Peptides against a protein of PDB entry 8BZL. Designs and how they scored, part 156

Target 1, 228 residues: chain A of PDB entry 8BZL
Amino acid sequence: SYDRAITVFSPDGHLFQVEYAQEAVKKGSTAVGVRGRDIVVLGVEKKSVAKLQDERTVRKICALDDNVCMAFAGLTADARIVINRARVECQSHRLTVEDPVTVEYITRYIASLKQRYTQSNGRRPFGISALIVGFDFDGTPRLYQTDPSGTYHAWKANAIGRGAKSVREFLEKNYTDEAIETDDLTIKLVIKALLEVVQSGGKNIELAVMRRDQSLKILNPEEIEKYV
Target 2, 242 residues: chain B of PDB entry 8BZL
Amino acid sequence: SRRYDSRTTIFSPEGRLYQVEYAMEAIGHAGTCLGILANDGVLLAAERRNIHKLLDEVFFSEKIYKLNEDMACSVAGITSDANVLTNELRLIAQRYLLQYQEPIPCEQLVTALCDIKQAYTQFGGKRPFGVSLLYIGWDKHYGFQLYQSDPSGNYGGWKATCIGNNSAAAVSMLKQDYKEGEMTLKSALALAIKVLNKTMDVSKLSAEKVEIATLTRENGKTVIRVLKQKEVEQLIKKHEEE

## One batch from the design tools (peptide; made by RFdiffusion4, then SolubleMPNN)

Design b1_p18_1_s1 (from b1_p18_1, 9 letters changed)
Fold by OpenDDE base, seed 3:
Structure b1_p18_1_s1 (fold): chain B 228 residues (1-228), chain C 242 residues (1-242), chain A 18 residues (1-18)
Amino acid sequence: as target 1 above (228 residues)
Amino acid sequence: as target 2 above (242 residues)
Amino acid sequence: FDKELEEVMEEARRRAEE
């Protein structure tokens, strides 16, 4: 069966392991990213934390560097590997080039890593999609998305995971220049988008905000509720 | 003996490399890409399938990649594989430029990538790249050039060719309408629109679904230009009026 | 990365430079 093999082509020209990795992403918690004028915002659906689980250990938004952060959908263990490698690359770039990575650069690095795992024997694809946001050194806000195949694109707004279709449909209708005119409006847009798929309001949403020349800020539930 | 997973690209009893053939099958389902060589330039025309409102417009082209100042390529097949190969092309071209202080000859760059593609068909533990490429370029040796390469690592020079969906039909049309020695860039653009209109699986050809790049020489410099949507619209309108 | 593949890629790159 070609579906149980290493990542090889089927007779019909499909890479089933990549397609199945994409299915793993679709089972993941929903993540959304929006690029504003002077802000980038990531939002993630919080899974119901089991009783006795430490909520602090379930972070789906992480910093890759001071100017770049990432949210993901899919296999958390796979995400850790990608995040760690990306962090090492960000630090290496700072040492060798003496400047922080551009958001595109680190996205391309992650995408290339993912692609290699689709073409190497004895390896399976990464079961993750990622939203990568941040600021280039010139102060330009960026949003990129990458999938298990290693493809990547720049976006104004996008979503990944189980609720991605509904969230994207919402964003396609509501993403306008007016909707992102201010930082607060941009944050509200992300929250409203997530509320299309997340029940019970701000308690089930994790939000991270990066403003120009500022570090990543994770909003607490009380701060999120002020926008809803 | 590390059992190299026997599922590598192996010859069939009939001497066929099925993984390469299957990669080519994947390309057959990709968006159509055309290349046409003219006397005064060369062009790529590619189908744009993914039109998303939320895409950041900063992208120069989805399927057409500038490799250096004298070359561009278009891809049919797996986008992630294409990104890897286009990055390799850029790297090879840049290394050559640094070493020799002149741009890499077009065929030499194509050959280098084809050797890489071939290696992925021969070495254990690797799958073929699911990508065919069209290359357009100019060099001082052969002038304007058009090349095609496939997952096997084979390549060839062409006056006009097509890869991706309905490529066989497109090639047939190109053979009928291509006038050797009389092709201007203007006529090549018209021919590209004509062929795409008939071979794309769309009810109506629109400028939003087509990317066109031209490579010309102006004042002793190569100019690679992606046509604006308005320019493509004008070409489509002109075709509809004919 | 398969060292053998990297070697082949490097050789291909080298051949392109010759």
Scores: peptide ipSAE 0.200, ipTM 0.561, DockQ to the pose 0.080; fails the geometry check
Fold by OpenDDE base, seed 2:
Structure b1_p18_1_s1 (fold): chain B 228 residues (1-228), chain C 242 residues (1-242), chain A 18 residues (1-18)
Amino acid sequence: as target 1 above (228 residues)
Amino acid sequence: as target 2 above (242 residues)
Amino acid sequence: FDKELEEVMEEARRRAEE
């Protein structure tokens, strides 16, 4: 009987499974996104990978298309499903509309998918929040965030995961037009924001940069250390 | 009671749909939205709660959505549910326009969505949408119109109504101050500010916390506009001087 | 794609057209 109605309203009007999914996100590694003038930057806290674990398998920043990438906080297995569905949609859009998706479009797709899982029998909400960044065809940089409920908003900067509160507080104080005046300053802003919650400096940060008309670039630890 | 809480589409022994009632409770915690019908137009006024410094300012309206050239809506409740329903409203309106080469009548659009809402209360394994909507529109059949719908799929036409936080108090105030047949859009705007000032749980009403949209007819066309912050400030100032 | 949701939406649409 419980299998049929996983996400139901409480007497006081709460969706407990959605709230609990948000708690799962809060246990996830911290991710940060910042929109610059002609750059979007994602940073993620590297979990201490077990010494024997292949680092290639623990990517928390994924390309959805050539112009869109995503970082997430929460359940990695849930994220894989969302990422795969989003990639298929991006390719489908290119085939049917003959243009790449806008960042808003693919965010809305992901948000709608998440919302459906909050309203479907036998399905629990996705235990993930996502930061989705990229460039629209007109060259406008975009940053969106989505949560387990399926809500989404556009941001100048945002953070998700366990250290999100502290990182957001930092960004609220330090995100200015001057702080994002150059690509390098924007990257520095993301690194400084992550350092509020990440111990041991640049070695524990995964950083991805997307510039206008360029593919996603993942910075190596040496490149990150140049900014710190 | 617990057995009925775990099933979205089952009547209680008393004939109650608890999941629908609980969805309505969720709406009661949402920001206040009100609608007022006037002789020369119709308006929506909504509380803006999410003011974050890091939000991209491109958000034209948080709670008021344009559906087509002749209709807009405001939402109280779960934002993600609202996004799904407002998108569906737009799709229904567009399909109708393509099929019949004329805009969908206001009530027909409202009814179509209400059938969807109702289905989510009747078909197994679906929870109700945690959303109430106010609809404003114009059509050639009934002119200016205001509708309200709830999670059950029920709807009604109104001259003035309110959903969300403190809606009961707002409705009471509207009943007292609404003058049937004499309501101008200007008077409706003043009434909206008056009601919001009393029903919003804020120490001072500010233009940053209020969204207002008006729907009027100009030169045989429907005009939907969201008031600028300065215009809302002027309305608030006028109310404070009164 | 949640075929079930699509089916519910399609059924609701059908009912509205009827």
Scores: peptide ipSAE 0.031, ipTM 0.496, DockQ to the pose 0.072
Fold by OpenDDE base, seed 5:
Structure b1_p18_1_s1 (fold): chain B 228 residues (1-228), chain C 242 residues (1-242), chain A 18 residues (1-18)
Amino acid sequence: as target 1 above (228 residues)
Amino acid sequence: as target 2 above (242 residues)
Amino acid sequence: FDKELEEVMEEARRRAEE
């Protein structure tokens, strides 16, 4: 008999595999997302790229569509599956509905996918949380967060991964309308938030910016240093 | 903890996938495989542990597999698992070629296999593949490339790396001696011999225990060549004279 | 070609899409 991966309720009503998947997320590199007025910013802690590793292959921020991007914390291989499925859905939506997905729509899709993996016998949960940012067709910036359980919520700012608690505490104190008044201030807020948990300064931060009606831009280290 | 060791790949209370970790541990006991990227080519060097003198078939290579005209791989881990994965790689590459009338980009092939590996870590009734792979290749997008993948379905591009027995020590040596931007295939071959000589659990490195393949470009075509034993002997001799 | 692997992957994909 093949032992199937089973997500079952404990006697006290807990889904242990989901909780344990959340522990896998907590071991992941820290990611932060902030919604500005006309900008969304994702920041990720760069793991020290091993000497001789190609940095191109170490990306933690990816586009799902022209108007949506995602950062994740947890298992990279699991994330790749989710990203691929989400990209297919984004393209399918464009073909069938003739409009890009809303950030909420694609978040709900990802959340539903995750939820199914918590309920289906013979599957384990995805070991990832995700920050999904982008712009709706009306130009409204959005930020959503998903976890291994398949829950999702809209945020002004949030963080996931090993340093998430400290980053969230920082954001709770420092996220104000004044702090996001300009694009540059919003970017600076993300950098400052990540610096709460990243020791080596700007060299260990990956930043991505999406402005209204613009494509995802990944900032180079020199650009990041200008905000520090 | 033991309950999570015996069942299908599930999360431990600490968020670990022990079956994946155990697969990686098993690979640590396999023969050493090296990959080195040079400016003018890329190479794989692998330890040959099973020299059966009575084998009727002279295996061209025990651990290095040609995937298509533009890619090869080396394997560390369970041979049967390696055979399954290498066959899948060939199939994926062939299907892509038929569909798009061009060779599959190197990273796409690696990613496709990694998705399979990941699936075997997430779906019930399956165990992780007990295999790590080094991939060498050339494509029009990125030129010469070296990738490493593990049982989890993770992969990365490298300038130089090692899998299998004493891989950590080998990687440390590669970090010390690899000169970015100045690495020729000739120097890479010498470096491979140097590292293998120090990391293989043998008193003396011999050509019969080492397999080396090079991937180069000649006249706009990829050339994958396994070095002859005599060529490997010459490399070893040269190293001993330095 | 491992037909069993293909069947497993196809079944896995099908089940995941359902």
Scores: peptide ipSAE 0.046, ipTM 0.647, DockQ to the pose 0.033

Design b1_p18_1_s1 (from b1_p18_1, 9 letters changed)
Fold by OpenDDE base, seed 4:
Structure b1_p18_1_s1 (fold): chain B 228 residues (1-228), chain C 242 residues (1-242), chain A 18 residues (1-18)
Amino acid sequence: as target 1 above (228 residues)
Amino acid sequence: as target 2 above (242 residues)
Amino acid sequence: FDKELEEVMEEARRRAEE
């Protein structure tokens, strides 16, 4: 029945389409975000890319703007839509307000978009959670998470996707001021967190780093192995 | 086969809007929020359920939102829906202020949002908001005010009320203990703790699990204050000693 | 942009100002 595409309340007050979208996220590759002192780090589990697949097309970490990047878990096609809209909003904001978006602003935009898809006719929720990291114009590092419901929160560290529970448990134990004292330690923390769920070390991890007043840098496998 | 007529909130043969009722059911499972009107102020008290160690923002309040200088609200239900509605409240209040150069009257703001809620129950292809709100405010017309609204867009003014988990029991307790005309903010705070202690599904009431905001008037200005954890602890301790 | 949603919200806002 095509009528199932509409998010409606169950008799017990559940939005099943949102819950099912969350299940789609749980099947996604694990992503981790950590806010350091002057750095934000995103790490993602690399799925076994088919040998013939262009690695460029499988990137799970993308820039939304010069000061904001996003990792996601869940449906890649849904993520593309969200990313594109977020990028347009970032550019629009620069044109209209003459300043880059804050990380909170763009997170709220994405969250609002997701929420609308839980309440709009003929639309299903987005099957994605996102970790959004970046720097505000004042140089403050930020990490936000959004889910299919459109809820968002600020985090020191968080994880989404299949291994998120294990990674979060690791981060809850190991995220300390000492563990993020330096950029390198922060990167190491992310790698260690991902290694809780990812086999075969640095080859199966995508890592992106954004430092204050610097652009997003994606680390190569050799750079990742130095932190392992 | 419960035909979830999925397209539009429609009347049942019995004249019921099931999607609205189901939204209210969702709210019934949410954390408890209560409001109490006093002679010298208004308060909101809300259950805090989510304590995550890795959260960055010490949110002043998870469930209590400042709307403008004269109003605040508390929400029970779907957080994402709540965020949308609270943002709308702020926008409406701001537009009014810009247009009329005075704060929006409390009831007018509540009504505006209720019209939006109602629209989402009537317009095709929309689901109701899974949110009930308590509003506290002050204006020059009616002074201190407490309102409640539900997913249907219905609202009412209250002296004391509760939404969310165990709200019916809480309302019953409020009816028994609320003394009309004699309610001070201090007594209202004590009453709030008493009711929460009995209605929250916790073995012991902890300040970490309770958020309280007060709205008062000082020197002709509205003051909205979220109580510090220590203040809430003192209220709990006082209740336990009684 | 859900134009329909925006229209509904704007109409509700307009009524409130009225």
Scores: peptide ipSAE 0.178, ipTM 0.566, DockQ to the pose 0.066; fails the geometry check

Design b1_p18_1_s2 (from b1_p18_1, 10 letters changed)
Fold by OpenDDE base, seed 1:
Structure b1_p18_1_s2 (fold): chain B 228 residues (1-228), chain C 242 residues (1-242), chain A 18 residues (1-18)
Amino acid sequence: as target 1 above (228 residues)
Amino acid sequence: as target 2 above (242 residues)
Amino acid sequence: FDEELREVAERAREEALE
């Protein structure tokens, strides 16, 4: 009976709906995040945008607040719900606490939201993983990942989506203090990591950069090509 | 039989709550967590299974959570469920402190969470939390304490216990080696290493795969300390030499 | 663990393996 989307345990102790949501993430476009010294960088694989689609509407990287941005892999519609709620929380926090959220705080909020959807009757898990990057008020760069289960961890670098395994393997080998010594090197690291799974170079990559005390910047294709 | 498997709040004809049992099964596949009560302290020891090179340094252990100044817990099971429950524990403890201007007694904190767990087994539309917890703490009423709770909301005080993978074997070993009334924190640490070495599915126990926290009293204050990797290495080395 | 719940869990495991 499919009438009630309830996440329940299997006899062997598995939450199938959570596992299936994780499979949905694996089908998503690849996203990568890297924390540098004074920079955070998100990169996402561009799906072949249909010639008639407005590119502005297909952004896979979004700002949650002035100091936090997010990339996701999985169901775009699910992501929209999470993004909207996160944005509301960021604004609410500014109003009530008089400070912007820490990256950990908003990550925990998103993670808690996801977890609740794994225990609520009539709800299915969110079919998304997210990379959340930004700066705390003290200027510390942060990178977090969330999964459909509501788990979250802090990372130096990570990847999600269909090419995540290959990208992570690359990052494990190439993420060094030397590789993130400068902002430019950090950006190059992200591009090189994505090129492990993305064909045809910089045209198929979306990059977002947030530097210390600066707003989110989406790089144009020409700017990306300068790093490649 | 399958109709009862999908509903969290329905008894089987045999009087079983299958979703609670299945949650416990999930915990059985989780990393091993040990708790040992000593005369001069309490400890938690937990298996660290996921060592990722790109993981950012966590100030505190992956599986051990500080709840307040006098209590900590370890978790076996679903990490996301654990995060929710540990957050709830902290909130309960803080609310109590604000209301009564004293720390919450250890057993009261455990009971409060267990009531929440139980509710998730009884009220429709919820699944049980896939988490068992070990609690260590100190209070003025009972001194050093060790508790265990499961997805059903049941809990108990223990001198030594284990949850997660190979918990039954670990408990058996603890029963054999635990000396009632003579357990020092030092001996408890050695016992924890001994049990983990035998129960973990690893060929060789390494410090990177083990998290240990101790709770002691110093100068009338509770001290919760996560052992450094070097300290854990020394404990492992000592065990290998015996 | 409540000994009763342990027994129930053990029985459940046995039944599931069956």
Scores: peptide ipSAE 0.021, ipTM 0.518, DockQ to the pose 0.044; fails the geometry check
Fold by OpenDDE base, seed 2:
Structure b1_p18_1_s2 (fold): chain B 228 residues (1-228), chain C 242 residues (1-242), chain A 18 residues (1-18)
Amino acid sequence: as target 1 above (228 residues)
Amino acid sequence: as target 2 above (242 residues)
Amino acid sequence: FDEELREVAERAREEALE
């Protein structure tokens, strides 16, 4: 039925549903990504988990493959759909091409999926932005961001969600070659950046680290406190 | 009018496709892109708007895309739409090469994409792509070529043209200064800088805000080259001295 | 592109050539 167009142009040339999806992202918890020399780090604001919720079920950082992980801001249900499709694509790529995906490849896949939902009849845009980090097969660390429109770019460092503006301002001032000279300094940079907007210190931060040829490591609160 | 704004691209009582018109409005707010055909080459010049300190310095052109060995394009409009279309152009070109064992003719590649654009205005409850493209290329049939396409799927060949912000003013300037049959690539580059300096919504033209690519033929091969920042600075300096 | 859209585009192209 032609009557089900959801995302259409306004008279002034705006896609309001995409803009509104971006507003949904801005209401999401803050996520930060930083690319170091031989490390990629993701940090996410922990929402006050209701005392009775299993903390394991509220993970905002997930692995897409052994060499790629993602954090997101916005609608969790939307994110789940994107994550699942991305994981399937990563596995399919390994089977068909016999190599793991590049971080750019899987980012482009996700971006294309999002773009299609901005142009498909009866579908609304995904209400999520994502930070995608990992290592290419040549050992190069990568950081990408996607938004609801399906755009994507490579970054040295970036932030998404409610506190993104403040965090980005911090990163613009503090991201230097010296600040990422070591893995520990890179981790410290992410924590400091996130603390610009997160209240109550390290207990409200989820932090994930991926090093070259290593799997995703989620830091425990005690490990995070060592950097703060 | 609101009824036609919220539905799939359909004709208004006046015979207008409002969604296509609105897509063109979106393009009007995008950065300026110029194309100029010369006797010895073709060029694209595009405004670069996204200068962020935290961007990974991928020295890749933000607005100029290589399609194959013989063609490149620039885009004005929605970046995500542009990425989808440029990827499709590459796929079409590659499939043609595999099927016919020769590069796709420039106009055929442009037409293939235009058919897709048109389909998005007519079928499947889709919105138009919010993108106009300039294409530069070389083939054995017509030599150096410049094309423009819009959200409706219309296209045309040009000697010089502009899309995006202040495109009408740019086209007027090009009409005044373009000399048919006498345009060298060097002169075309100078003309591009002249037009961009007047049409870009910036106080001062800088090399950081301009991307330029040239397509030439060397030893029977097509060469697509993105100018280095220093080269663009020299062009700007030369213009300021005139 | 959705496979369906590719099919539509291909059909449109075929119809236009026709």
Scores: peptide ipSAE 0.016, ipTM 0.494, DockQ to the pose 0.085
Fold by OpenDDE base, seed 3:
Parts: C-alpha cells; sequence; structure tokens
Structure b1_p18_1_s2 (fold): chain B 228 residues (1-228), chain C 242 residues (1-242), chain A 18 residues (1-18)
C-alpha cells in the first residue's frame, strides 16, 4: 500500500507520508506565534515536567541566531536535527554574506530541507511544524510557519500542534491592531490564546519574547503570571 | 527504487512511528537500570540478568560502560545494539577531546548519539536502535548530570529515573522517596537498592545480580567506580536491616 | 501484552512528542 511505502504519490495524488507527518504534528504540544509592531512572541504549552525531570532539557523554544528564534510541534528528535542545521546555516550566512539571515531566508532554508526529505528515497518526512520569528536587519518583525511538506508562509499570528485549531480561532477573533498596539498587549494576546488550550494557567506556559534590537528573552513563570 | 527503501521507518496514518514504539516496548522487557543524581555524585544501578557459571570470575560490567573519564552509561535493550552505540559514544568523546583538547560536555555527547538514533528512524534501510540509555557524568558547565535517551533520539535530564523492566513502578518509587536538594550519594545508593529490591522479580536481592557504578569528584578529578560485590552486599544487608 | 509495558511505552512516546 502507498501509505506504507516511502514518500510516494498515491493514485489520487496524495503524499501520505507527508499527511501522516502532519498528524504527528497535531499530536505535539501547542505552540503559538504572534507578530506585534515591534515585538515577536512565541508561546508553547509546557506539558507537566515530570517530577524529577530537569527543566533545562525540556525547551521547546530555541534561538537559531541572535535575530531569529523557533518553536516547533511534533517529534522532538526531528526538531533537533532541523534546529542544528538551521543554526549552521545562520552562521554560514553571516560568514559568507557578512549579514545575518532574514527570517524569510532561514525559513526557506528549513522549508527546502523538509521538502528534500519528502522527495528523497530512503527518507521519511520530518514530523515537525515550526514557527519561526525574528527581525530582519531593517527592524521588521516577521513570523513564518513551516510544515512537514516544506511549505512556508508568512503570518501575523499562527499556531501549531494539538490545540492549534482552537488557538487559531481565538487569534482570528482577537488579533487586531489594537490588540498588538503595545508589547505588553501582544504578550497578553499570546498568553490568552494559549490559555484556550492549556490547563492550570501560566505555570504550564513557556513564553519567549524578542523585541527589536534585543536578544531572545525567555520569561520566567512570575513574569508570565503578571500577564494572566 | 532501492529495495532497501521498503525497510524505512515510516509514519502510520495516525502519525506514529511504530518501529520506534516497538523498540521502546522491547526495552521494557530488558533488565532494570536506575540512575540517581545526588549532591555529591551520581550513580547507575543495573540488573544483571546473564549470570553464567562459565563466565570469567573477573568482574565485568554487563550493562554499565565507561565512556570517558567523566562519563558512564547504562543500557537497556538489545545487547548488540548497545555495543554499537557505546562504541560510538566512546569514539565521539575521543574525537572531541582530540579536536578541542578538552572533554566533551555531557549533554553534547548525549545529543550526538541521539542524533544518530534519530537518523536510524528517518533514513532508509535502517531500523531504530532497540536501546535506551542512562548517562551519568560530570562537566564544568553543569556539574553532575543524569540523562536518559530512547530509540527515537529523544533525551532528557533527570534527578532520578529508570529504564527497562518495571520502570514505571521504579519511577513512582523514586518520585516518592527522592528528596530534592538533600540527596547524598549514600542516600542515593540506599534508594537504588530499595527500588531494585521491589522492582526486580527476585525474592531476595543478591549482589551478583546488581551492578552499581558511582561517579564522584575527588581532588578536581572525576572518579568512576564500579562497586565491588562485597560493597553491594553490604548495601543490601543494610537495606534488609531497615 | 503487558499493560505495564504499554504504559511505559506510551509515556516514552509522549515524552518524545513533547
Amino acid sequence: as target 1 above (228 residues)
Amino acid sequence: as target 2 above (242 residues)
Amino acid sequence: FDEELREVAERAREEALE
């Protein structure tokens, strides 16, 4: 059966392995991204860290470069591979072009990588979607989303993972120019969006903020509670 | 189309990697391995199942492997797979040392192997490794560390954890008895014996069926020591007296 | 099929997806 083969087209034109990889993403923890005026915010559902687990090793938001960060939904091991390659590319770009990558550039790189794994014999697709946020050198905030197929698009706000539908519905209703007028309001919007699907409040949210010309900041639980 | 592509680990319609899950199930049948992080050290305790009378009297570690001067690991799962992975760990650590003239950080070594594991779940002609590992180590960045990795290539840091047979019950016991911030290596050893005594399907815990290694710091150097059988016997005896 | 093993496998799976 085509669904049990390498990534090939079905008779009806489906790439089942890609679709199934998307199902893996839907089982992942929810991530949300919002582009503000001068801020980009990523939020991730922090599943209950098992008692005795080190929180340091349960990070779902990572920096790709000083101006770019990423959240993902899906297979963590797959994500690590993508993250590492993206980081290498960011550094390579700085070395060869003497400028940091644009958010679109690195997104396209990741998307191309994913696409290759949908077309190469002897490989399965990556079981991850990613939200990639950051600032271009001109100070423009950007948000991109990629999926297992290697497609990518720019967004004002988006969500991925198991609660993505509910979060997106919330964002569609509540994302307005007024709602992102300030950095604080933008952060609040992300938190409120996540609270649609996250139980037990702010303690189960990981939140990262990148402001213009500033490095990625991971908010601590106390800081998050201020916005709840 | 290469005939080998049919052996690629693929997604199920539900987005599951069944070959990885099946590997994890297989590990559940393997001997129990425990790891416990203490303030003054870290330990591995592993069930020894292959007690053969014809084995050389020389103490050998069946499930605990020294990786370098600062790290050791314990394995649960397919022995042949474990041998391949432990050798790879040693090679990675050695290459790093040669390249950078310093020991590889613990998490970097774990991650490097996990990337290999992940690759065996994604590239054609390969099956997942049927092995979970516990890693103990020390580095200048984070001090004493305990990690767990599985066939998927996922890993995490732990204060205490268990893999293999009855791991769920063991983890539950560890959660109950582990005292954060107050754990000494001595207390960790006692806890390990306690948990093994309850999780191993043996009426009486015997030192011959348990391997224990400790990792400590002495005079600015990491010391990895496999406990002698007599030492393990003493720990068991102490537990029986409590 | 040992239910305990299944639970362990499911836990590991969940951790892998997190």
Scores: peptide ipSAE 0.008, ipTM 0.605, DockQ to the pose 0.069

Design b1_p18_1_s2 (from b1_p18_1, 10 letters changed)
Fold by OpenDDE base, seed 5:
Structure b1_p18_1_s2 (fold): chain B 228 residues (1-228), chain C 242 residues (1-242), chain A 18 residues (1-18)
Amino acid sequence: as target 1 above (228 residues)
Amino acid sequence: as target 2 above (242 residues)
Amino acid sequence: FDEELREVAERAREEALE
């Protein structure tokens, strides 16, 4: 059965383990990223936390460095491995090159890591897609997406996870220069996009913003409700 | 047979490397890429399949990559594999330049990557790369050049060739219309449009779905240029009028 | 290139020179 094998080609040229990893991503909570003029915004669907689970421990948005953050969809344990390696690389780059990584650089690093896990014996693909946002040293905002295959692209806006299709359709219709003219409008766009798939409004949304020359800020529910 | 399908690339009882063949099948489903060598330049033409409105257009090309000042390539197959290989090509070229203080010869760069591809078909614990490449370049040894490589690590020089979807039909058309010794870059561009129009699974060829890069020599320097959409539109229009 | 990939490539080159 090709389904249980290490990532090998099927007779029709498919890598089933990569495709199945993509299915794992589709079962994950929805994440959205939008690049504004001088802001990048990540939003994630909050899953109903079990009554006894500490809500503070379920962060789906994390910083990779001071200038880069990541949201993911799929297997949380897999994401942790990728995040840790990316953080180490960001620090290593600062030490060796004496500058922070570009968003493209760290995305390429993550993408290459994922790709290797699709080609090495005894390893399965990572069951995660990621949205990586941040600012380059020159102050340019960036948004990248990676998938389990190790493919990556730059985006103006994108979504991953369960509701990604609906969110992307919304963004394709509503992402305009006017819609991202201000930071507040950009944040509003992300919230509206997530509300296409998230039930019960702002209480079930995690939102993070990074402005030019500022650190990652996670918005509290009250701040989110101001936009809704 | 199934036992050989799920293991590291090993020979079947019939002497076939099924994982390599299956990698080639993956390429057969990819968008069409073609290359044409002319007397005064070389070109790559590639099908653009993924047009998304939200893509950041800062991308120079989806399928055509500049490797160095004298070489470019086009890829057919698994995108993530292609990214790894194109990065390696750039690294090899840069290391050579640093070591020898001159650009790497075109064939030498192709061979270096092909050795890597071959290794992934022979060493345990690795799968073949699901990618074929077309290379265009210029060097002082052989002038303008076009190469093709496949997942096995095999490569060859070509006057005109095609990889990806409907490549066999494209190659047949190129064989019929390619005039040895008389091919100008202008004629090559026209031929590329003609072949793509017939081999792409589209009702009508549009500039949005085609990427074209040319490599020429101007004042003793190599110039690699991706054609603008308007230029491609003009080529398509000329073809439709003929 | 991943160190592992580099190792495989170097090994392949060494074997080819042999």
Scores: peptide ipSAE 0.010, ipTM 0.495, DockQ to the pose 0.079; fails the geometry check

